Peptides against a protein of PDB entry 5HDT. Designs and how they scored, part 168

Target 1, 163 residues: chain A of PDB entry 5HDT
Amino acid sequence: MVVKTFMDMDQDSEEEKELYLNLALHLASDFFLKHPDKDVRLLVACCLADIFRIYAPEAPYTSPDKLKDIFMFITRQLKGLEDTKSPQFNRYFYLLENIAWVKSYNICFELEDSNEIFTQLYRTLFSVINNGHNQKVHMHMVDLMSSIICEGDTVSQELLDTV
Target 2, 163 residues: chain A of PDB entry 5HDT as posed
Amino acid sequence: MVVKTFMDMDQDSEEEKELYLNLALHLASDFFLKHPDKDVRLLVACCLADIFRIYAPEAPHTSPDKLKDIFMFITRQLKGLEDTKSPQFNRYFYLLENIAWVKSYNICFELEDSNEIFTQLYRTLFSVINNGHNQKVHMHMVDLMSSIICEGDTVSQELLDTV

## One batch from the design tools (peptide; made by RFdiffusion4, then SolubleMPNN)

Design b2_p30_4_s3 (from b2_p30_4, 16 letters changed)
Fold by OpenDDE base, seed 1:
Structure b2_p30_4_s3 (fold): chain B 163 residues (1-163), chain A 30 residues (1-30)
Amino acid sequence: as target 1 above (163 residues)
Amino acid sequence: KYSVTTKPLPPPFSEEESKELSEKIVKDSK
């Protein structure tokens, strides 16, 4: 059970983390990032968010190009937050809450294209935020954006002008 | 640097949904 395995795993499970390392790498393959099924892509995004949580502070993905692909992929999934009445909204909420808590996007500060990633994230969040979202959703969105601005030293003026 | 702490999150889907989607992922990975 892939999904449940990562969701139930904690950071102290060293043996399990080693055991499922190859699975974590496999889930980040282009095949899954470009999977034609929307539900599969959302599930993959949730798993990837959990993988960043579980392996913190050392993510199993070391390639800058792969990390960029992953975060651009996660950003695309966040578009699903727009429809608050969707049966899948709770899954998108899980994704948002996870990445906001873990601050997984902070990994991107080491990437050459970090500003592009953050810009796309902010644009996506601003495009989906609406009055149908409850206070917790708004808070997570604000926390996510604010932490990147306040904790990063490589944020461009262009990004600051966007928010 | 990102968080080194975990937070228990409520599962976004039922056990049945998790099983169904997990099986789909495993099937596609073979």
Scores: peptide ipSAE 0.144, ipTM 0.780, DockQ to the pose 0.071
Fold by OpenDDE base, seed 5:
Formats: sequence, structure tokens, C-alpha cells
Structure b2_p30_4_s3 (fold): chain B 163 residues (1-163), chain A 30 residues (1-30)
Amino acid sequence: as target 1 above (163 residues)
Amino acid sequence: KYSVTTKPLPPPFSEEESKELSEKIVKDSK
């Protein structure tokens, strides 16, 4: 089971990390990032989040363009946090919790288009955040946004206006 | 660069759901 394998994998599992490296790279292909099934896209996003966690501090994705595509993809999935009554909400919660805890978006600071990525992330989070979310959801959203602002060397005016 | 940390709380995926979705990913990738 691919999904469970990545979710249960430790950062120190060197043999497993090597074994599933090709799968990790394949999951970031345009085929999956543009997959027509919402459930598949959500699952792919969760797997990608786990991959960033497992392979930290060095993600297996070396292309700046690919990294941009991945984080723009993950950002789009976070829109699913809006409907707290959805049966899939807890999976979106897992995605949020993971990326907030791991601080995976901090990889984007080294990308040329980092400001675009962060701007879209903030716009997405502010579009879905509401009083219906429990305290943990709010905490993760705030942690994610605060971490980027505090650790970033420079922030665009557009991003500042969004915050 | 990003943080090295422990795994978050486990997701609400059952064994059956995980298996089904994994198989779908593998099948669609061919």
C-alpha cells in the first residue's frame, strides 16, 4: 500500500527511502498533479507532504519548476478545508497539519517564484478560514502563515497586503 | 530548507481505503 507506506515511514528508514524514491518522483508527475479525480489529488497531496517529511532536509525533487508545481498543487488542495462537514475534511486536516508541522513550504524560499507561491497560499488560507473550524485547524493555519512571515528574508508588498 | 520533525497524527485512512487508493494510483500510472 503506497499511501500507508509513506505515512508510516520514518525519516531514518534509509532502505525504504531508497526503495520508494522512484515512486516519490512519479507521484510528482503532471499525470498526478493534474489528475481529474479529487480523491486521487488529495491522496497525492498527502503523499507528497509525507515525502517532504521523510526525505527532510533534502527533498527528492531537485527541479525548481517541479517544486513550484508541487506547492501550487498542494495549495489548491487546501481549498478543501472550507467544508468542515465533508467526509473528506479529516484528510484535508491531515494535509494541513503535516505541512504546518514539517514547515515544508520553507523549501520555497530558495525558489525564484517564492512570492507567488506564498501569495497564493495566503489567499487560499484566508479564503477558507472561518469560525466553523476548531481550534486545532486555526492553530495550524496561523502557525503555517506565521512561520513563513517570520523566517522569510523579504516579503512582497502584495503578500503584506494579503496578511 | 525545512524542518526535520516527527510524524504528525495518523490520518483517518482505513486499511481498506488506503489499499483501494494505492491500487488506483498504481493502475492509473500505467
Scores: peptide ipSAE 0.139, ipTM 0.772, DockQ to the pose 0.083
Fold by OpenDDE base, seed 2:
Structure b2_p30_4_s3 (fold): chain B 163 residues (1-163), chain A 30 residues (1-30)
Amino acid sequence: as target 1 above (163 residues)
Amino acid sequence: KYSVTTKPLPPPFSEEESKELSEKIVKDSK
């Protein structure tokens, strides 16, 4: 069971990490990033978040273009945080909690298009945040954004206007 | 840099749902 395997895997599971490396690469294919099923896209996003956690500090994705596509994809999934009453909200919460804890977006500092990625992330978070979110959701959003601000060397004017 | 974790987060999916979706992903990934 692949989905459960990634969710249950820790960073010290070297044999399992090696075994599922090819699957991790396949999950980042355009087929899954552009999958027509919303539930599949959410699951893929959660798996990708776990992959960044498991393979930290070295993600298995080496292409700058692929990394950009992945984080733009994950950012789009975070829009699902808007409806706190949705039956799938807990899954969006998992995604948020994971990327905030792992600080996976910090990989983007190595990319030329980092400002675009961070701008889109901030715009998305500010568009979905509402009074229905509890303190934990707010905390994860703040942690996610604060880490990027603190570690960033340069910030575009567009990002500054978003904040 | 990203955080080093000591344990995975609790999964948001039931065993039945995870099984169904995992089978779909594996099938589509081959």
Scores: peptide ipSAE 0.110, ipTM 0.754, DockQ to the pose 0.063
Fold by OpenDDE base, seed 4:
Structure b2_p30_4_s3 (fold): chain B 163 residues (1-163), chain A 30 residues (1-30)
Amino acid sequence: as target 1 above (163 residues)
Amino acid sequence: KYSVTTKPLPPPFSEEESKELSEKIVKDSK
């Protein structure tokens, strides 16, 4: 089970991390990022979030363009947080909780397109936030956005206008 | 740059769901 494997893995599992490195790379392929099945895309996003957690503080992805694609992909999946009554909501919650806890988006500070990524993230989060979200969801959203603002060296005016 | 966590978060999927979705991913990737 690919999904369960990454979810259960910790950062100290060096041998397992090496074993599943190719799978981690494969999951970031355009095939999965553009997969036609919405449920598959959500699952892929969750796996990618776990991959960032497991391989912290490094990412197994060496291409800046690939990293950008991944985080833009994850950002798009977060739109699923809008419907709090969806049967899939808890899965979207996991994604949010994970990326907020790990602060995986902070990897993007190494990317030249970081402002674009963060801007899209903020716009997405503000577009989906609603009164139906419980305190934990709000906390994760705020924590995620605040950490990026506080740790960022420079932010675009567009991002500032979004906040 | 980002947090180091050794503890997995509670999984959002049941064992059956995880298995089904994992198999779907593998199948589609072939």
Scores: peptide ipSAE 0.089, ipTM 0.739, DockQ to the pose 0.063

Design b2_p30_4_s4 (from b2_p30_4, 13 letters changed)
Fold by OpenDDE base, seed 1:
Structure b2_p30_4_s4 (fold): chain B 163 residues (1-163), chain A 30 residues (1-30)
Amino acid sequence: as target 1 above (163 residues)
Amino acid sequence: MYRVTTKPLPPPFSEEEREEISKEIIESAH
């Protein structure tokens, strides 16, 4: 129900968005973000990406601290892109494609720690990029990073040094 | 700024897989 519901939902489903708001908030709890099972964390990340998609341009998470935790969490999951032969690679790809298309990380520009979040994202992406990735994966990574640079109000020197 | 999309991205998951994953998440919460 949970994954299926969010993956199939579009942004025009207003009644459904209201109905599942509490579930969206629940999935962002420390219980899931710090879940000991890596497979659960990956699936939670995919659901969170879908939540950002369907609630765009807004987000149900209003706390700056919570938003930071979520995006740092998502960033950590992207490390799984390194192994293209993993049976779960398609799930990591889904996560990447979603956040790149929706430009979910652009929410972070309103956060005080935006530069920290972006720096960690770039470091993570550069660490996992390899020749085993197809053109689509590379394209999504580039789109994600370039969008942040081009649309960002402030880019720290640390982030520039990372690029 | 967010990109507004009226359609969801095509998931790499089958209906069965999405249901299984959903159950896994729910069960993990109990």
Scores: peptide ipSAE 0.141, ipTM 0.741, DockQ to the pose 0.061; fails the geometry check
Fold by OpenDDE base, seed 5:
Structure b2_p30_4_s4 (fold): chain B 163 residues (1-163), chain A 30 residues (1-30)
Amino acid sequence: as target 1 above (163 residues)
Amino acid sequence: MYRVTTKPLPPPFSEEEREEISKEIIESAH
């Protein structure tokens, strides 16, 4: 009941947040981030998105390197948004909607490699955006990117070149 | 920087689908 638990949990459930902290850490392990099955990686990404939502504004991951790995991992999964006809598209949509709503990537501003992460995110989103996406998908993509632009104090030239 | 929301977003998954997803993740770890 891992996915069910995180998807239904709210931010006020302090006892539950403490109880499932170890599970949250486990889901960010290399075993899952480097899992060979594409569908498993997508599901892990969705769970991680919920974890960021539940524990906002603080992530349960204390290692900057781990945070970088997680967001680079999530960014790679967003490539699946390209195929709107995929049976898994709704899960990619869930991932996008969640991270856009929560502004999860804004955690990356405290990381030394934030510009690298944001550059990869923008490149990925621009590579998958197409006319087949409905208005909601487009709005979430714009919201996600705009939040980073508006709240960031520094923007790399590489990021500017992608816009 | 981060948005606080007390309630989760409505998932595009049914309860049954979420259970299946959970099982898939757990089984992959064994």
Scores: peptide ipSAE 0.272, ipTM 0.819, DockQ to the pose 0.060; fails the geometry check
Fold by OpenDDE base, seed 3:
Structure b2_p30_4_s4 (fold): chain B 163 residues (1-163), chain A 30 residues (1-30)
Amino acid sequence: as target 1 above (163 residues)
Amino acid sequence: MYRVTTKPLPPPFSEEEREEISKEIIESAH
């Protein structure tokens, strides 16, 4: 099972990482990023987050355009954090916790369009933040945003206006 | 810098859901 493998894999599984490299690449295809089922897209986002965790500090995706597409895709999924009463909320929490803990978005500093990616991330997070979120959710959101600001050399004016 | 994590996070998906998506992944590759 592909999905189960990525979710249960740790960073020390070198042989397994090599074995499933092609599957990781296929998971980032337009077929999945543009999948018509929102539940499938959420699962794909979680798997992609796990892939970034497993392969950290590197990523199996070598194309800057593909990396941009992936993080813009993940950012779109984070909109699901808005409804804290949704049965799917725990899955969105998993996504948030993972990317915040791993600091996955920091890979984007190497991309030409990093400011665009970070701007969209911040706009999305501020759009979904509400008083219904518990302390852990707030902490992960703050950690995610703070890490990017603290480690970034330059921040666009648009991003500063959003913060 | 990216954080090193030795333990995977617990997945919030059922085995059935994961199996269905896995099948779709495999089918899409052909």
Scores: peptide ipSAE 0.144, ipTM 0.744, DockQ to the pose 0.064
Fold by OpenDDE base, seed 4:
Structure b2_p30_4_s4 (fold): chain B 163 residues (1-163), chain A 30 residues (1-30)
Amino acid sequence: as target 1 above (163 residues)
Amino acid sequence: MYRVTTKPLPPPFSEEEREEISKEIIESAH
């Protein structure tokens, strides 16, 4: 129900958005972000991606520290894109496609540590990108990185060195 | 900054898979 609900929900479902707000907050708890099961963490990341989509342009997470934790968490999950033969690859693809399409990371521009988040994202993407990825994966990776560069006011030297 | 989407992206998961994923998350919390 949880994953299905968020995946099927659109941004105009005001009653549902309010109904599942507490669930969205619960999924961002340390319990899930630091869950010992990697499969659970991946599924949580997918749900969080949908939550950002549904509640756009305003995330339900009001704490800057929590937002940073979430995006650092999502970034860590993207490491799973490196293995195109993984049985979980479709879920990693869903995560990538979602955050690239929605431009979820752009909410991080309001955070003090935005450059740290973007730097880690770029490092991760360049670390996992390989010739085994199809054109769609490459497109989403490039789209995600390009959007951040184009819309960012300031970019750290470390991020510039990564690009 | 945010891209507004009226519809969710088509998930690579079937209805059954999404239900199973939801169940997995809920059970992991108990």
Scores: peptide ipSAE 0.116, ipTM 0.741, DockQ to the pose 0.061

Design b2_p30_5_s1 (from b2_p30_5, 17 letters changed)
Fold by OpenDDE base, seed 3:
Parts: sequence; C-alpha cells; structure tokens
Structure b2_p30_5_s1 (fold): chain B 163 residues (1-163), chain A 30 residues (1-30)
Amino acid sequence: as target 1 above (163 residues)
Amino acid sequence: SEREEELKKRAREAQKYIKEHREEYHSIFE
C-alpha cells in the first residue's frame, strides 16, 4: 500500500487548490467521463491528470467508486497512443508523461479494485505500444508500470499473467 | 523534505498548465 506523505503547502498553494476543487468535481461527472466527443474526453483526461498533480499525494475525490471510474476512464484514453501520426498524439503523450511522472495510479492502491485497474492499464499499454513510439514514450510506459509493481504489496495472479 | 519539494514543484507546474489552458477547458463546459 502507498504511504501518503504529509505535504505542508504554503497558503498560496492551498488557495490555488481550492480554485480547482470545483473543476475537479465537475470533471469527474458522467457528463464528461462519458462525453460523446473523443477529443473532449482527451482534454478531460489531461485536466484530471493535472488535478492529480496539484493534489498529490492526496486526491480531491473521496469516493472509491469515483476514483475507479476516473482511472478506468484515463486508461481508456491511453488507447489513443497507438496512432503516432494522429494530430492529437502530442496530447496523448502529455497525458502519459504526466501520469508517469506523478505516479497518479499509485493512489489506486487504496482501492479494493486496484488490481483490476492495474490490469486494465497494463493491457492497454501493451496493446498500443509499437515500433513507431520513440524512446521517451517507451520509457514513460515502463516507468509507469514499474512504479506500480515496486510499490505494490500484493499483485493478483491476473495482473501477473498480464505482465 | 525532498519529496515534499518535489510534490510542490509538480503542483506548481500543474497549476500553471491549467491556467494556461483555462479557455480551452472552459469551452468544454459550455
């Protein structure tokens, strides 16, 4: 399990966090997570990833079900990494880079369905990785997966089979 | 701590990014 680090943010930082709290809550709604426009969903995912950076190591969401929905949603967006020639690839790259850097998925260790989330993440990454990806993309993918493995106390057999 | 400083750094970067893309994100809500 992830041991959360106490973060002593200054007053300005706390005020900024409050500014984005409402946005964070709104973006987690079904209206955005199930938005019919693929590009909108990508933007939502990027914004959610940014919010996770702001609130790291904590999350502004208290509902385990909501957290699961968010990370399953983000995982689905990562499928867009497959087409390196897409006009939106740079934004997909941004999403990957941010998630890997922040180690956003490590929040999921507090969820009962963590192994399901990680399994879906690994399956998605393995499905989209290809020779068209440069070294940086590969490194971020590896960093993301390795961080989860190293941090986890237990890994389901299903996840082990996926890796 | 070192970890705390890293988290603060990431937070600042995220805040900056969101502010820079405020108009883009705002359009999603309309």
Scores: peptide ipSAE 0.024, ipTM 0.482, DockQ to the pose 0.154
Fold by OpenDDE base, seed 2:
Structure b2_p30_5_s1 (fold): chain B 163 residues (1-163), chain A 30 residues (1-30)
Amino acid sequence: as target 1 above (163 residues)
Amino acid sequence: SEREEELKKRAREAQKYIKEHREEYHSIFE
C-alpha cells in the first residue's frame, strides 16, 4: 500500500523523496481529496500526514490554496475519531498521533487563511473528544488544541467564542 | 527559521518512533 511506502520513508533519503515527489503531488489532487470512498480518503489523509513529516520543514505543495485544501481535508477526516469502536479507529489514531507529534499544522501559520484552518481543527477535535478515548488520544488532542490556543495572536475571535 | 527547525526536529522524532514500532503501525493498514 502507498500508505506503508510513505510510512517507511526516511526524511533524509533524498533519492526516495525525489522518486515519490510526483506521487505526493498526485495524492493532493481533487481526485483523491474528493474521493467518494471514506476509507480511501482516510488512507490519503494518512499518506499526506507522512508526506508532511518526510518533507519537513517544507511540504512539496507550492500553492497556498492547495495547502489549505489539504489541511481542511485532514481536519474533516479527524471526525472519524468519535467512534472508538470503529474498525477504522486505529487508522484515525495514526493520523491523529502523526499530526500531533509532527505539528504539521504549523505550516498553516504562513497561510492567509490560517485562522479558518485552525478554527476548523479546534472545532473538530472538540466535537469528537469524549470519555471513551484513552489517555493517549486525549493527550494528542489536547496537545494539538493547546498549540493552536497558545498562538493567541493568530486565533480568530470566532475560535475564542467557541472556547 | 526557528519554526522550521522545530518542525524538522519533531518530524525526526516522529520518524524514529514510527520505525521503532514499524510492525505495529503496518498491522493497522493490513
Scores: peptide ipSAE 0.732, ipTM 0.967, DockQ to the pose 0.890
Fold by OpenDDE base, seed 5:
Formats: sequence, C-alpha cells, structure tokens
Structure b2_p30_5_s1 (fold): chain B 163 residues (1-163), chain A 30 residues (1-30)
Amino acid sequence: as target 1 above (163 residues)
Amino acid sequence: SEREEELKKRAREAQKYIKEHREEYHSIFE
C-alpha cells in the first residue's frame, strides 16, 4: 500500500523523496481530496500526514489555497474518531497521533485563513471526543489543541469562550 | 525560522518512533 511506502520513507533519503514527489502532489489533487470512497479518503489523509512529516519543514504543496484544502480535508477525516468500535478506528488513531506528534497544523500559521482552519479543527475535536476514548487518544487531542492555542493568538477569544 | 526548526525536530522524532514500532503500524494497514 502507498500508505506503507510513505510510512517507511526516511526524511534524509533525498532520492526517494524526489522519486515520490509527483505521487505526493497527486495525492493532494481534487480527485483524491474529493474521492467518493470514505476508506480511500482516510488512506489519503494518512499519506498526507506522513508527507508533511517526511518533507518537513517544507511541504511540497506551495499554494496557500491547496494547503488550506488539505488541512480542511484532514480535519474532516478526524470525524471518524467518534466511533471507537469502528473497524478502521486504528487508522484514524494513526492519523491523530501523527499530526499531534509532528504538529503539522503549525504550517497553517503562515496562511491567511489560519483562523478558519484552527476553528474547524477545534470544533471537530470537541465534537468527537467522548468517554469511549482511552487516555492516549484524549492526550493527543488535548495536546494538539493546546499547542496551537499556546503558539499563536490566532483564535478569537470569542471562540475560546464558546468552546 | 524557529518554527520550521521545531517542526523538523518533531518530524524526526516521529520518524524514529514510527520506525521503532514499524510492525505495529504496518498491521493497522493490512
């Protein structure tokens, strides 16, 4: 699977990063971001998370609009964390753990629409968090939100008061 | 920038963790 290819890729392997660059760009196309199959979208999101990790600090996506689309897409996939009994929950967990560890959303601080992206992330995480999640899932969710709030004053006080 | 350096550092840490738990993570996508 392509997801395993990116999972195993070394950040210092310049030849491999160059070899799979076109695939990385293709995975961010509307074809995949708007793919009708939910399972495909989840796998794409996992690949994108690893792409941000592998190419850090410089993601191969140079368009601000494309970056916004990608992070809004990833945020939508995180809704799948709500059902802890889902057969694909562990894949959603991989996505969460990856983005919480890498803090890929911090790339969004350079975007004009960062507030919208972070707002949607907070709303999504608060909507899916529940008592069925184990402590590690809770930790990743809280860590992800806290890091963004602490690193930037991009979220309005009104939102913080509402949530 | 400082933010970019931190991002790169965290990415490397994540890579190390993924490699150390390679079989566990691969099993998720079997």
Scores: peptide ipSAE 0.733, ipTM 0.967, DockQ to the pose 0.903
Fold by OpenDDE base, seed 1:
Structure b2_p30_5_s1 (fold): chain B 163 residues (1-163), chain A 30 residues (1-30)
Amino acid sequence: as target 1 above (163 residues)
Amino acid sequence: SEREEELKKRAREAQKYIKEHREEYHSIFE
């Protein structure tokens, strides 16, 4: 499966990045982002998360609008974390873990609509978080949120230094 | 530059929202 392929790719393999660039772009198309099957959308989200992991700290997507669409899409999928008893919960966990570890959302700071993206992310996380989540889930959520907060502070300082 | 100021503004706005709601739900993470 496409998701498995990306999961096995090395982050430091430039050759592999070039090889799968077209596939990465294809997976971000409206066809996949708006797929009617919820499970397919989850898999797409996981794959996109892996793509960001592979290409970190950069992204293979150059269009700000496309990046916004992707992260808003991923954010919507995170709503699935609410049901801890779902058969798909492990994949939702995978999604959360990866984006938290990679700090994928930090790319959004360069986007015009970064505020909207981060706001929606936090609204989603706070809407799904509950006491039924184990410590690891909570930790990843905290890491994800904290990373954005910290990056914002550092970016602001950098801007102050350059202005 | 104007772009840098805009980025700074957006970052501050996002952080403000995040921090405010983080405190609201602080007990969930403890």
Scores: peptide ipSAE 0.126, ipTM 0.645, DockQ to the pose 0.030

Design b2_p30_5_s2 (from b2_p30_5, 18 letters changed)
Fold by OpenDDE base, seed 1:
Structure b2_p30_5_s2 (fold): chain B 163 residues (1-163), chain A 30 residues (1-30)
Amino acid sequence: as target 1 above (163 residues)
Amino acid sequence: SEKDKKLKERAKKAQEYIKKNREKYLSIFE
């Protein structure tokens, strides 16, 4: 499984990073981002999260439009955190925990549409938070949102209104 | 840049955490 390949990959494995670079790029194609299968999209999101981890600080995606698409895509997947009883919840948790640790969204500050991306992220997180989530889930969500506020020089009024 | 260094360090810590919990996370994707 591709997700396991990226999960096990080390940041210092330059040879492997080069070997799987084309696959990383391909995973960000419309074919995968718009894949009709919800479970496939979740797996793709997990791969993308690990790709941001592995290739940090510079993701292999050079197009601002592509980066926007990816983060909007990941944001949409986070909606799956709402149902804590889902058999896929642990995979959604993996996605959340990964992006909370790496804080990959912070690279979006370089994008023109950063405020749109952050606004959608906040709206999504607040929409899925519920009493079924344990303390660790809440911690990751808060940490992720706090990092964006702290690192950003300015935050749009729209984003502030969402908080 | 300083931001890049911080990002890389966070990614490294995340990697260490994943490795520490490798068996757990592998089971998630069985």
Scores: peptide ipSAE 0.700, ipTM 0.962, DockQ to the pose 0.926
Fold by OpenDDE base, seed 5:
Structure b2_p30_5_s2 (fold): chain B 163 residues (1-163), chain A 30 residues (1-30)
Amino acid sequence: as target 1 above (163 residues)
Amino acid sequence: SEKDKKLKERAKKAQEYIKKNREKYLSIFE
């Protein structure tokens, strides 16, 4: 499975990073980002999260528009955290935990539409957060959001209204 | 840059965490 390949990949493995570069780019194509199967989209999101980890600090996606699409896509997948009893919940958790550790959203500060991305992220997280989530889930959500606020030079009023 | 350095360091820590929990995560994607 592709997700396992990226999960096991090391940042220092330059040869592997080069080998799987085309796959990483392909996973960010509209074909996958707009895939009709939500389980496929979730797996793609998990791969993308690891891709950001592996290629940090330089994601292989050079287009700002593509980066925006990717993070908006990941944000949409995080909605799946709402159902803790879902068979796929643990995969959603993997996604959350990964992006919380890496704080990959922070690269969005370089994007023109960063405020839109962060706003959607916050809205999504606050939409799905509930008392049914364990402490670890809550910690990751809070850590992710707090990091963005702390590293951001400015916070839009729209974002403040969302929080 | 400093931001790049921090990002890379976080990514490294995440990688280490994933490795520590490799069996758990492998089971998730079975």
Scores: peptide ipSAE 0.701, ipTM 0.962, DockQ to the pose 0.923
Fold by OpenDDE base, seed 2:
Structure b2_p30_5_s2 (fold): chain B 163 residues (1-163), chain A 30 residues (1-30)
Amino acid sequence: as target 1 above (163 residues)
Amino acid sequence: SEKDKKLKERAKKAQEYIKKNREKYLSIFE
């Protein structure tokens, strides 16, 4: 499984990073981002989260439009956190935890549409937060959102209205 | 940049945690 390959990869393994660079690029293609299978999209999101971790601080995706598509895609997958009883919940948790640890969304500050991305993230997280989530899930959600507020110089009125 | 250094540091810490809990995370994707 591709997700296991990237999960185990070390940031200092330059040879491996070069070897799997093309795979990382393919995973961000429309074929995968718009894949009809929900489970495949979740696995793709997990891979992308690990790719941001492994290649940090230089993600292999250089196009601003592509980066926007990726983070909007990841944001859509986070909707799956709503159902804590889902068989796939642990994978959604993996996605959340990785994004919260690395705070990969913070690279979006370089994008023209950063506020749109952050707004969608906040709306999504607040829509899925519920009392069924344990303290660790809540902690990661709060940590992820707080990091964006703390690192950002300014926020749009739309983002302020969302919070 | 300072932001890049912090990002890389967070990523490394995340990897260390994943390695410490490797069996747990492998089971998620079995």
Scores: peptide ipSAE 0.685, ipTM 0.959, DockQ to the pose 0.904
Fold by OpenDDE base, seed 3:
Structure b2_p30_5_s2 (fold): chain B 163 residues (1-163), chain A 30 residues (1-30)
Amino acid sequence: as target 1 above (163 residues)
Amino acid sequence: SEKDKKLKERAKKAQEYIKKNREKYLSIFE
């Protein structure tokens, strides 16, 4: 699986990063971001999370619009965290844990629509948080949101209202 | 920039964590 390829990839492996660069770009295409299969979209999101990890601090996506699309896409996938008994929950957890460690959303501060992205993230996380989640899941969610608040110089009123 | 350095460092730590738990995560995607 492609997800395993990126999972195993080292950010210091320049040859591998170059080899799979085109694949990384293709995974961000509308074909995958708007794929009709929810399981495929989840796998794509996991790949994208690792791509941000591998290519940090320079994501291979040069278009601000594309970056926005990607993070809005990832945010939509996080809705799957709500059902802790889902067979795919562990994959959703992988996604959450990855983005919580890397804080990849923080690159969105360079985008004009950062407030929209962060607002959607917060709304999504608050909508899925429940008592069925263990402490580690809660920790990642809180850590992710707190990091954005701490690093951001300004926060929109809409985001403040969400918090 | 300083933010870039921090991002890269976090990514490195995440990578180390993933490698440490490689077998666990691979099983998730079987």
Scores: peptide ipSAE 0.695, ipTM 0.961, DockQ to the pose 0.920

